# Designs tried in a protein design run: peptides against a protein of PDB entry 8BZL. Part 30

Target 1, 228 residues: chain A of PDB entry 8BZL
Amino acid sequence: SYDRAITVFSPDGHLFQVEYAQEAVKKGSTAVGVRGRDIVVLGVEKKSVAKLQDERTVRKICALDDNVCMAFAGLTADARIVINRARVECQSHRLTVEDPVTVEYITRYIASLKQRYTQSNGRRPFGISALIVGFDFDGTPRLYQTDPSGTYHAWKANAIGRGAKSVREFLEKNYTDEAIETDDLTIKLVIKALLEVVQSGGKNIELAVMRRDQSLKILNPEEIEKYV
Target 2, 242 residues: chain B of PDB entry 8BZL
Amino acid sequence: SRRYDSRTTIFSPEGRLYQVEYAMEAIGHAGTCLGILANDGVLLAAERRNIHKLLDEVFFSEKIYKLNEDMACSVAGITSDANVLTNELRLIAQRYLLQYQEPIPCEQLVTALCDIKQAYTQFGGKRPFGVSLLYIGWDKHYGFQLYQSDPSGNYGGWKATCIGNNSAAAVSMLKQDYKEGEMTLKSALALAIKVLNKTMDVSKLSAEKVEIATLTRENGKTVIRVLKQKEVEQLIKKHEEE

## One batch from the design tools (peptide; made by RFdiffusion4, then SolubleMPNN)

Design b1_p9_8_s1 (from b1_p9_8, 5 letters changed)
Fold by OpenDDE base, seed 3:
Structure b1_p9_8_s1 (fold): chain B 228 residues (1-228), chain C 242 residues (1-242), chain A 9 residues (1-9)
Amino acid sequence: as target 1 above (228 residues)
Amino acid sequence: as target 2 above (242 residues)
Amino acid sequence: SPLSEALYA
C-alpha cells in the first residue's frame, strides 16, 4: 500500500527511511553536549525566534527529569513525542523502582522507542537525534547520543544537527582533561565549540548546565557573555 | 519526487516530509485568520469567504469555534479536517475537565491536538491534516494566550500572528505595528482591521466578510464574544476615517 | 523553503 510508511531493507542492506531521517536531523540547528568532571553542558544554536513569537514555547533543550535533560536536532513535532514518552517513563520508573532513571536507562528507552519505529510497517522513523545528559544517582555525569536508527552511545562530547561535523572536529581537537578541569572551563568549551558554526556570536547560543545534585539551569544571555 | 508525494508518511532523500509541506501550502490558499494578544484580552479575526445568501444563519461562526468556556480557535485550511480537529479539541477539553475537575490549561489542549496532528504525519494510512489553527484562551497559569499550530504538529505561542492567505504580509504588518506591552484590546481590534483591510483579496473591507471574536475576563470569568456585524462596521468605519 | 525550515529545530 502506497499510503503506508514502509521501512524496508534495500537490496544492498540499507534502511533508506532511517538514512533519510538522519538527513532530517541535519536540517536541525546545531546542538552540542559536553561531559565535564562534575558538570554536563548542553549548548544549542538558538534558532531565530520571530519577533512576535513567545520564546517560552521555543524549546530545544528540555528536562526529562530532575537529573536528566535532552537537546535534539530534527523534526520538532517528532521530538515532542519522544520527550513526552521519556518524561512518562522517568516518572513511571520513580514510582515503580523508587529511584530516578540512570541516564543510560532513559537513553536506552528512547533508543528502543526509535528502533521500533524503524521496524514497524506503517510507521516512519523519528526524524530526530538527541543528546541526553544528566547525572546518575551515584553522581556520575553522563552524556549519550541517540539517532533515528535507535542506536545510542556514551560520549565525552558530541554534536548533532547542521553544524555537527565542524563542532565535532573542534571538540576532537580541544576536548582534554585540562579543558574540562573546572565547570567554567567546560562551559567555555561548549561556547567555543558552538562559535565554530554560529555566526552571530553569543546572542544566538542557548546553554543549559546541570551540576551534580543541582537542577537544570538555563543560562541567560548575560551569563553566556561572561564566558565568551 | 512523485514517489514521495504519493506516500503520506515517508521521508524524501533530503529528509523532507512533502505531504506535510503540501498540506501547509494548501493552507496558504485558505481565508486569512489573525490572532492578536492584548493586555486585557485576546482576539481572533477571520475572513469570511463563503458569504452565500442561502447559508442558514444557524452557524454563529464559520471560522471561529468555541472550544470550552476559556478557549476558542480559528481555522485555516480544509473545512472537513477543521471540523474533525475542532471536535477533537472539544472532546479533549471535556475529558480533561471530567478527569481533573478543572479546565484544561491552554497549552495542554494545544499540545494534545498537536500530538494527534503529528501522529497523522508518522503513521501509515494517514495523511496530514490540511489545517492550521489559531487558539485564544485564558488560564490561571499564563493568563491570556495566543497559539498557532500547523499540519506538522508544531505549535508556538504568539503575541500576534496570521495564518492562511497572505499570512506573510500580515505577519510583516503585525511586526511593524504591534506595540509590545501597550496593546489594549481596543488597539488590537483596530490593528486587526488594518491588517485585514490590506491582506484580504477584497477591494473594500466589509463587516459581512469579517468575523471577530474577543476573549476577555469579567468578574473572574472568561467571556468569549463574537462581535456583531454592527460592531465590526464601526471598527471598519473608524479605520477608514484615520 | 521557509515552510520546510519551520519543521526543523
Scores: peptide ipSAE 0.295, ipTM 0.770, DockQ to the pose 0.783
Fold by OpenDDE base, seed 2:
Structure b1_p9_8_s1 (fold): chain B 228 residues (1-228), chain C 242 residues (1-242), chain A 9 residues (1-9)
Amino acid sequence: as target 1 above (228 residues)
Amino acid sequence: as target 2 above (242 residues)
Amino acid sequence: SPLSEALYA
């Protein structure tokens, strides 16, 4: 049945469902990740929460484990599936290997999961990209990005979602050793990068920070405004 | 374009899931369901469309389903799909209770079903469920809660929301009249009647056409109560007098 | 459409 082969090669060698899933990612609000010296920072464009919606249930940044967090762009429901599986894997790894996952390991796990959904019969690709940040057990900060295809790479800084191009262009120009010399400068860099695409300043930004040997901290709006 | 409309849920060239969007559109033709969170409780109000004189009055609730002792839901969309999902919710809640010897947290039950819904949008040979749900519940973690889920497997917590026919208009009215922090269950009931009166395609709101359930806490227990027709009549009458 | 936009974060 043709209905089982969802992701197939086109005559010209394209995986259209993967490409179209990448278009789904572009419908998501912008997320940015920056690796500092001893800090990793995730920033996301806040989608306008409906007046009567509980903000607690609207999250684009989540912890996968104590040492790893993720921001995503694209289909929210797809993201939840990936997040849940990643969390289970992080816990399983701790139980089996007796160490937390490396950021690369969990990224590779997520990437492999995504790739399987591009090749498995009767499955469409995940309509999400993710920025995965954290610290390895040796204290090295890491940033990875993965897309619907299941590809992943390590980055100094990157962005995903609708404004990703503009944010990346900003980061390419402004990411220097001096710009990440301190934790505060790194945070400022993320905010400035997001402000390239986010209207109305710090009110529409959610920012999460992970420092070495510290858990994920989501900054409140007042804390964000101090960096603007 | 047509190729993406007739097949299993796949991405369009623009990154859209048309089958999910169409399922959501189908829900817009279903009877209106409202949920309102109050300080002292949470309620569901749903439109009854099937009023047949020959229906055995034993059907206390057509659109509001008790899920467990701490949760109820209302449904908008395809009835058969709704029956499957509500049964699954009950099974999930029961399995959790048996496994952990405590009631499932409200959001966990919602997310468990949402993962099922999502799967039906991603796995071949399946179509999205043509159903949105409103969930009301209480748990020790967040107290009174109201959630909405859609065919995509997306969900959100709400102070007040609406699904089904004229849901956009209802949500607009709720946004205007809902006072955060000041909402009592009594005021929520009045607001529900007000909104239903304006959003239902009826000349006059009658108790026969409305189902209302409240979820409250009494003596450390959750109480889910479907309002009697007489109680609904009183609420309607009060609204007409204002 | 508003419906489409609601699916994406």
Scores: peptide ipSAE 0.189, ipTM 0.681, DockQ to the pose 0.766
Fold by OpenDDE base, seed 1:
Structure b1_p9_8_s1 (fold): chain B 228 residues (1-228), chain C 242 residues (1-242), chain A 9 residues (1-9)
Amino acid sequence: as target 1 above (228 residues)
Amino acid sequence: as target 2 above (242 residues)
Amino acid sequence: SPLSEALYA
């Protein structure tokens, strides 16, 4: 069967291993990204951390550099590999070009990495999608999404993982210029979007905020509750 | 779908990696290993299954391995795979020490091995390692630490956890009895015996069937100690008297 | 399966 081969075309032109990697992404908890005017926000459904697990080691949002952060959905171990490669590239870029990466640049790097794993002999696709947010050196907020195929696009708002369809439908309806007029409204939009699929309110949401010329801030549960 | 079960680097139509799941299932049949983090130390407790009178080598430790001066691990799963991984851990730790002139941070050692495990799930011609590990350690960044890793290359930090046979039941017991912020190494040892007594498929827990290692700090140095059989006997006896 | 779910975030 063609679907048993390492990422080959089916007779009808499908790359089944890539499609199945996209199904792996849907098994991940929901992540949402929204680009505001001078803010980018990532929100994730907090997977139930086991009572005795160290929460520090359970992260779905990570920094790639000072100006870029990423949320992912899908295989956690695969995500770690991508994150590590991206971090190395961000540092390498700073050393060689003497400037931070643009959000597009690092997204393209990640996308190219993923694409190579769809075409390289003896490798399976990465079972992850990512939302990559940050600020370019000119102060422009950016949001990108990438999938297991290595495709990437810029977005105003998007969602990945479980419940992504419902969250996207919400965002399509509610993403307006008025809804992102302020930083607080942008944060509220992300929370409302996540609440479409998350049952227990603010306790099950992790939120990361990056404002212009500011470092990544992970909101604590108390801060999140102020927006609910 | 059974057609995806035999290949190591293939997603099922549902996005599952069956060989990784099967490796994790295989670990469920291995001897029980526990890890418990305390305020003043961390411990590993492991089931010893291979007790044969004709064994020429007195195994001081069958399932607990010293990795460096600051870390040890316990293994559940395929012994040959475990030997390869524990050797790799030692090599990684030594290379780091040589490069940076300081011990490798605990989490960095765990992640380095987990990246290897992950690679065996993504690259063709390889099978997943049939091994889960518990790691205990101390470093200057986070103090005493306990980690668990699985065949997928996933890992997490824990206050207490279990791998191998009856791990789910053990974890449930640990969740019930673990007192966050109040756990001493002494109480952790007692808890380990309690959980092992209930989770090991033995009629009576004996010191010959249990390995326990503690990691403590003494005079600014890490001390990794495997408990003597007599010490384990005393712990078992105390538990039976309660 | 619970094992399958543990692989995904």
Scores: peptide ipSAE 0.289, ipTM 0.762, DockQ to the pose 0.774

Design b1_p9_8_s1 (from b1_p9_8, 5 letters changed)
Fold by OpenDDE base, seed 5:
Structure b1_p9_8_s1 (fold): chain B 228 residues (1-228), chain C 242 residues (1-242), chain A 9 residues (1-9)
Amino acid sequence: as target 1 above (228 residues)
Amino acid sequence: as target 2 above (242 residues)
Amino acid sequence: SPLSEALYA
């Protein structure tokens, strides 16, 4: 049966398909997430949209629920599956528990989904990493990252995709309490971080902002230019 | 490298899905299909390769399929795979209509099929569908729409695009000649003929080798019409006179 | 061949 376990341990204990899925993530455009004091910000590198392509259909940032949004890097089709499953879970949770999901809960759900695809016979790993941001009901801003392995961690700031290393190095140096003291400074930090890898300035950046008790806001290009 | 291309769709060390790439390569050998969005409608134009005199004239279209009252698609790739996917599209649209008592939004139908395509790239014992689709439709949310999907389960909205043989050249021509905001259905039809004439591997474009469908709105209803051969002949003739 | 043409749309 050639339907063998796709993800198996190597003799040296590696899960090569998971590692290779991580390489698929690195082919994705850069995404960055930053947790501020009362704000969470996602930024993504815009791929050059083909001249005749509808920009509306090219989204790397999406809402999972009113209080949670996600950016991803890697396989777009894989991401859509994860997003849809997460959205269904968010709605299911509201119906069954009568409260919105916590950011940790939905992250754990996504992580568990990914993990199952690393262990299930006849399935390949998801070729995506995700930055999941939002607010818990108590008003606490959260940022989580998950990878193809199904691991997840909470972060103050992080990046995924092609330029993630450079962006992370920037964030490690520049993420301070002073740098996130205000919402505007937090947004500026994200933009500066993305500019480490984005050549064409603010025009090639998409930014999403979520504030406490507010819906996800996608900044327009004019709003982004104010922070450059 | 060969280890990753011959098995169920798995990642290469570089993070590539070779079976998906090979499925996309297979589509490059299929007949050309183009879609153009206009202000007053949307069209599909497709190369017809099976010109057999013994085909029953009742053959409505080889490559253009009506999905519901508000949507149609064109296919490039493996015919058998296309038949499965077009049938699935019809079933999805019907189930939605039955459940919600309204037509499925265009993008939702496209997405639903794309999720199926994606699954065939992720689950073992399956191969990717060797099919790309162009979708044309109208809904109350976005009006006239054109979408493209590929074997990976990716999709996008387009003003104009092409799949199949010589698609890259066709897309380049569309980029040059497509005028955003000024495209009438009449102009779109002329553009379709122009592009097909240059991209089809034929010495001379003939109406027998081209299928064209238009989607318009008349009296608050969607009208999907396949052009008659005589109408296509007139379009070709007009192009030759220019 | 008709068969080859039938395989690919």
Scores: peptide ipSAE 0.058, ipTM 0.663, DockQ to the pose 0.039

Design b1_p9_8_s2 (from b1_p9_8, 4 letters changed)
Fold by OpenDDE base, seed 1:
Structure b1_p9_8_s2 (fold): chain B 228 residues (1-228), chain C 242 residues (1-242), chain A 9 residues (1-9)
Amino acid sequence: as target 1 above (228 residues)
Amino acid sequence: as target 2 above (242 residues)
Amino acid sequence: SANSEALFA
């Protein structure tokens, strides 16, 4: 009976709408994030872009600021709302504090936003998880994950979406200091991790790379194929 | 499952938003609308279901709405919902123009409405809008553009697409016949007629049952034109001769 | 099912 209400506790203490929002995330395409030494890499499963669709408008990886990018899994429209709010916060922080946000700060902001949508009876939870990567102003690479509950943690590597379990199992086995020793090895690790769940190789992968003191770079298919 | 089917903003145990899915299903039964992007323009073609015999020579567009000087849209779904959203689009565009002294970029107008649509899927006491829209426009940033949006607040840019009845079949045909980089507005008009002739639930396509609008650039200005019935008749006739 | 899939990225 309680699972029909917008985000109320069940008698056993479950927030069913939050759990069901987590199920919505599992319907999203897989995203993976890996923190290297001086690099952060996001990889996503390309959904088959319809032949006539403008690829420009199909973005699963987006910049939040010059030093922060995000991949998501789940409801695309929900993601847009979160992204827009995060971007506004990044700009507001630059204006008020005169420094870019830390990756933790913007993650906490997004997490707090999500949490508020779990506590209001007038709102459903966001049906998205996010991988947030970037560099702090001190040059430290960061990877965070946040879920529909508003929980967030720092990670070395993680995955979200449909294939996330298999990708995480791969990363747990293959994430070593040697595997991330170089930028190229870190990129290869992300590709290999995605290939656990993505069919047809590098053509169905989108990769974003952020290196220390560099802007977000989306790799083209030819660049990705060099690592396959 | 049924306990979630009637709730507007509730996730099912499987993470589904049934009311959004049902709104999309309802749109699948609405009159067909298609959009095609060309090198020299963009068009909308829509099925006209209501033939207003008592309207004089008033070029009434049932499904195609001018939004501003640089954009138009077509709607598939609930007419009342369409009217609300098209009015909101006009208001957003006008507010932007007043604030920035330039026309709103096409994608920004689309996203602004999509954020409204999304809100109706997330906030309690609201139902999804039972409408999908196709947007055509021109701006200085991307030139000619075609967008599609659905009840979820999702949108995408397209070279060609279709919403409403038999949209999947229409999209399949567009995929086969659309030639990237070679599409003129003339060829796009011919393609629109070809697709509508096959996807509309009519034995014979007639000009009275089709609305077509084109958006072009003339002397550095956007021109939005609804084709006259005679022009549509000529396009149909040409298609029948091929 | 097709409508459901369209909602997710």
Scores: peptide ipSAE 0.326, ipTM 0.773, DockQ to the pose 0.793
Fold by OpenDDE base, seed 5:
Structure b1_p9_8_s2 (fold): chain B 228 residues (1-228), chain C 242 residues (1-242), chain A 9 residues (1-9)
Amino acid sequence: as target 1 above (228 residues)
Amino acid sequence: as target 2 above (242 residues)
Amino acid sequence: SANSEALFA
């Protein structure tokens, strides 16, 4: 049955299911990542939580390990699968290598997972892009992006999801060494970048900050308003 | 469009998963199920459609399933799919109990099933489960909890929610009448009857057409109780008097 | 559709 070949080449060399998975990512809310000097910052557009929904269960920023966190755009259920697999790998690495993963290592693992779902019979691509941030054991801040194809690259700053184009255009103009000179300036840069696409100011932004040798901190709305 | 409708769950050119959307649409035609979280408990209320006097009353409920001592669920959608998923929930809960010598946390059980649901949206030769679930539970981490999951494998926690037929209208009524922080189980039961009376495709709400289960804590133990028909009749009568 | 939007974060 032809039903086994989900992701196949078109006559013109396109992997349409991968391209369409990239269109699925654009339906996700905007996420932005910025690498500062001694900080990594993730910002996401908060989807309007339904009045009776528990906000605890609406998370777009997830810890993978103590030194790594991820924001995503696209299919929520697909993201959960990737997050769970990445968390297991982080723990496995600690047990087998006796060190935490590097941000590059876990990014490569996620990328390889995604790539296998583009080539395996009877599997569709993951409908997610991810921004993966953290610190390596040497204290170097890292930002990586992955897409549905299983490609990955290191970035200074990047964005994914519906408003990613506008946010990237803003970051390309405003990401300077002066703009990331301090932790506070780096946080402000992320907020300003998100405000290009997010209505109603800081109330619709979720921010996560990781500093060297510190745990992931999710900023509360009052903390965000100080930067607006 | 049609080329993406007839195949294994694949992306449309616009990045849509039509088979998942169609499974969600199918659930909209299922009987209404609602859940309400209170300060002192959590409840499920479900429309009973199969009223046959010859059905063996030994069954816990048509639409409400006990999962373990601390959790129950209600289902909207394809009954056969629901049976598979509820059995899997029970197996997951038992495997966890055996492995860790403690009951599975509510959200972990929900997540484990949602990962299975997601897999049926991503792997070839499979269709999405045509089932949404409401989960009620208690654990030591979050106390009383209410969750909803859909065919995509997405889930969320709720104070109150509804699935199945007229769910959008039910959710709107719940948003209007739900008093956050002030909801008692008694008031939640009254609200459940009020919402079902307006959202069920019945001329008159009767106790035979409604299943209600409550989950409470008594003496440090979880108690899952299906209300007797007489108790449901009293709730309906009280609503008619208001 | 509302169903489509529910799938994405």
Scores: peptide ipSAE 0.232, ipTM 0.689, DockQ to the pose 0.760
Fold by OpenDDE base, seed 2:
Structure b1_p9_8_s2 (fold): chain B 228 residues (1-228), chain C 242 residues (1-242), chain A 9 residues (1-9)
Amino acid sequence: as target 1 above (228 residues)
Amino acid sequence: as target 2 above (242 residues)
Amino acid sequence: SANSEALFA
């Protein structure tokens, strides 16, 4: 009988499974998102890819649509489920509304999905947080965060995963209008923020950039090293 | 602690999925399975544990399953769980073929099963599958491929990997001896024998205890072949002579 | 555990 009610309130009003899912997120490698003026940047700590592993199959940054991408921290398999559902929704929206999703819309969809998994019988919360970035049709850059609870907020900059606290503290000090004045400065800000927690420099960073009216670009290691 | 171990897959206070971890631990007790990607093919090599003299049917492969014309898999873990998952793989592949009139891409088949595995880690009243799989395949998108999936529904592509008993030691050996870009199927077979000889808890490697399948391309068709016992004996003998 | 770490990205 109790196996039906996975996420229940404690006597003190806590949803322990949600809190524990947030602890699962902290086991993930760090991801950072920064909104620039005309750019959004995602950076992630590369988990050491095993020497014989195909790097193609190790992704922490993914496109949801042409105008939206997501980085995550936490359970990889959970993330895949969320990503797939978000992609389907993005395509469905294009078919039904004849416009791409807004970044807020798809964030709200993901958040609602996560929330349902905190309340549905026989389902555990998703063990992931996500940074969702992109451009609305009006060309406005957006950054959102979602957590296992299904909460979401808009951010100028944020971080999730293991090193998120240190990275956020860095961003709080260094995120200024001057620091994001150009695309290159915005990219540099993300790299510097990640370097607070990532050892061995640019080799352990994956960086994705989306500019206005451009598709998601994953930077190669050589491109990243130019900003270090 | 015990409260999280005895229930459906839930998070521990530390954010761990103990039932998934325990399923992965259970796989460590299963027979060794190796996968090696070569330039001209891909192989699976698996430990055969059940050698009963009274078996009426010599099962050609206990641990290696043909999924479709372009893919095969090897399994480590709970046999009954493996049978369910391998059947599901075949059904997914067949449904795709019927729907799209083309073979399912290798990674799509792997991900489809991984989504099932993940669901068994997230939905109540279910336990994780106590099975890891190695997948070998060919498709027009990526050519020869090797994948590994675990009870979590996580997967990865590999040049070479191992699941089951002594998998960590096997992976270490593969990392040492695998030469990227230079691996022929012949050298991969030799490497598989070398690794199995060191990782199997046997005094002497014998062909009766090893299953090997190769996936190659011949005349624009995928060929999945289980090696005959005599061919495996020759590979073992060659390794003993080196 | 190595198994635990393998689940997270």
Scores: peptide ipSAE 0.253, ipTM 0.697, DockQ to the pose 0.791

Design b1_p9_8_s2 (from b1_p9_8, 4 letters changed)
Fold by OpenDDE base, seed 3:
Structure b1_p9_8_s2 (fold): chain B 228 residues (1-228), chain C 242 residues (1-242), chain A 9 residues (1-9)
Amino acid sequence: as target 1 above (228 residues)
Amino acid sequence: as target 2 above (242 residues)
Amino acid sequence: SANSEALFA
């Protein structure tokens, strides 16, 4: 009975719609984020683009601002709503505060948005988790994760979506200071982590790299193959 | 399953939105709509099912709607829902034109409607729209464009795609016959007829059962043209001779 | 279902 209500606690204190939204996230393809020393890297499992589909319209990694990008897992349409609101907030912050958002600030905004959709009687939770990476104005690389509940935490490395458990187990074993000593090693770590769940090598991986004072770079397949 | 299929705005225990999936299933029973992008234009071809002899006004197009001077769409699904969404598309396009003194970019119009569709999957007391759309357009940013959107509020750009009845078979045929970089509007029209002839649940394809619109650029202006019945007859005849 | 898979990224 409680699972049918959008915003009611179970007798044991669970929000079933939030838990079910977390199950929706697990249906999304894998996304991984790693914070290096002077780099942040997002990797995603490429969903097989239909042969006649325009790849331009299939994006799992998007810029929120010049200093912040996001990968997501779960409902694509829900993600678009969150991305659009986050982009508006980033621009609003630049206009009102005269500085770009910190990665924590925009993460907290997204988390608060998600949380409000868990308490409104007329709304379901967002069926998405997000990895948010970027640089603060002081040049500090950041990685945050948000879930459907509106919780958020800072991470060194994390994964979301399908296969996230296996990717996290790999990262827990292989994330060391030596493994992230260089930008190239950090990129290699992300690729190796994704290869735990992606059967067909570098062709089924999308990588985004953000370095300090640089824009988001999406790596082409040839660039990815150099790291495999 | 049945406990969650009655509510529009709840996840199942498996994280599914059954009402959205059922809306997508309803579209599978609608008449076929096809879109093909060419180098020199873009087209929509749609099955006309309601050939009622008593219809006074031959609505020039039952399933193809002009949205503005640069865009048209075709619909598959619930007609009443389609009318609401096509009206909303026109309103969005006009509001943008008024605000910015330029036509709305094609993808922005598609996205604006998709955000409305998504909202009907997330807000209580609303059902998903039982409608998929194909959009054709031209803008200064990307030139000729073809988009598809579904009841979830997902969308994508396409070189060629199909919605409605037998859409999977149509998409398979398009994947086989679509030649990247070599598609002229003429070849796209021939391909549209070929695909419709195989995917429509009719013994013989006739011009009365098919609506075709083309979008081209002439003298720096977008031209949206619905093909005359005689032009469609010629395309069908040509296909029968091959 | 194919429809279910289409909803998720």
Scores: peptide ipSAE 0.347, ipTM 0.787, DockQ to the pose 0.810; fails the geometry check

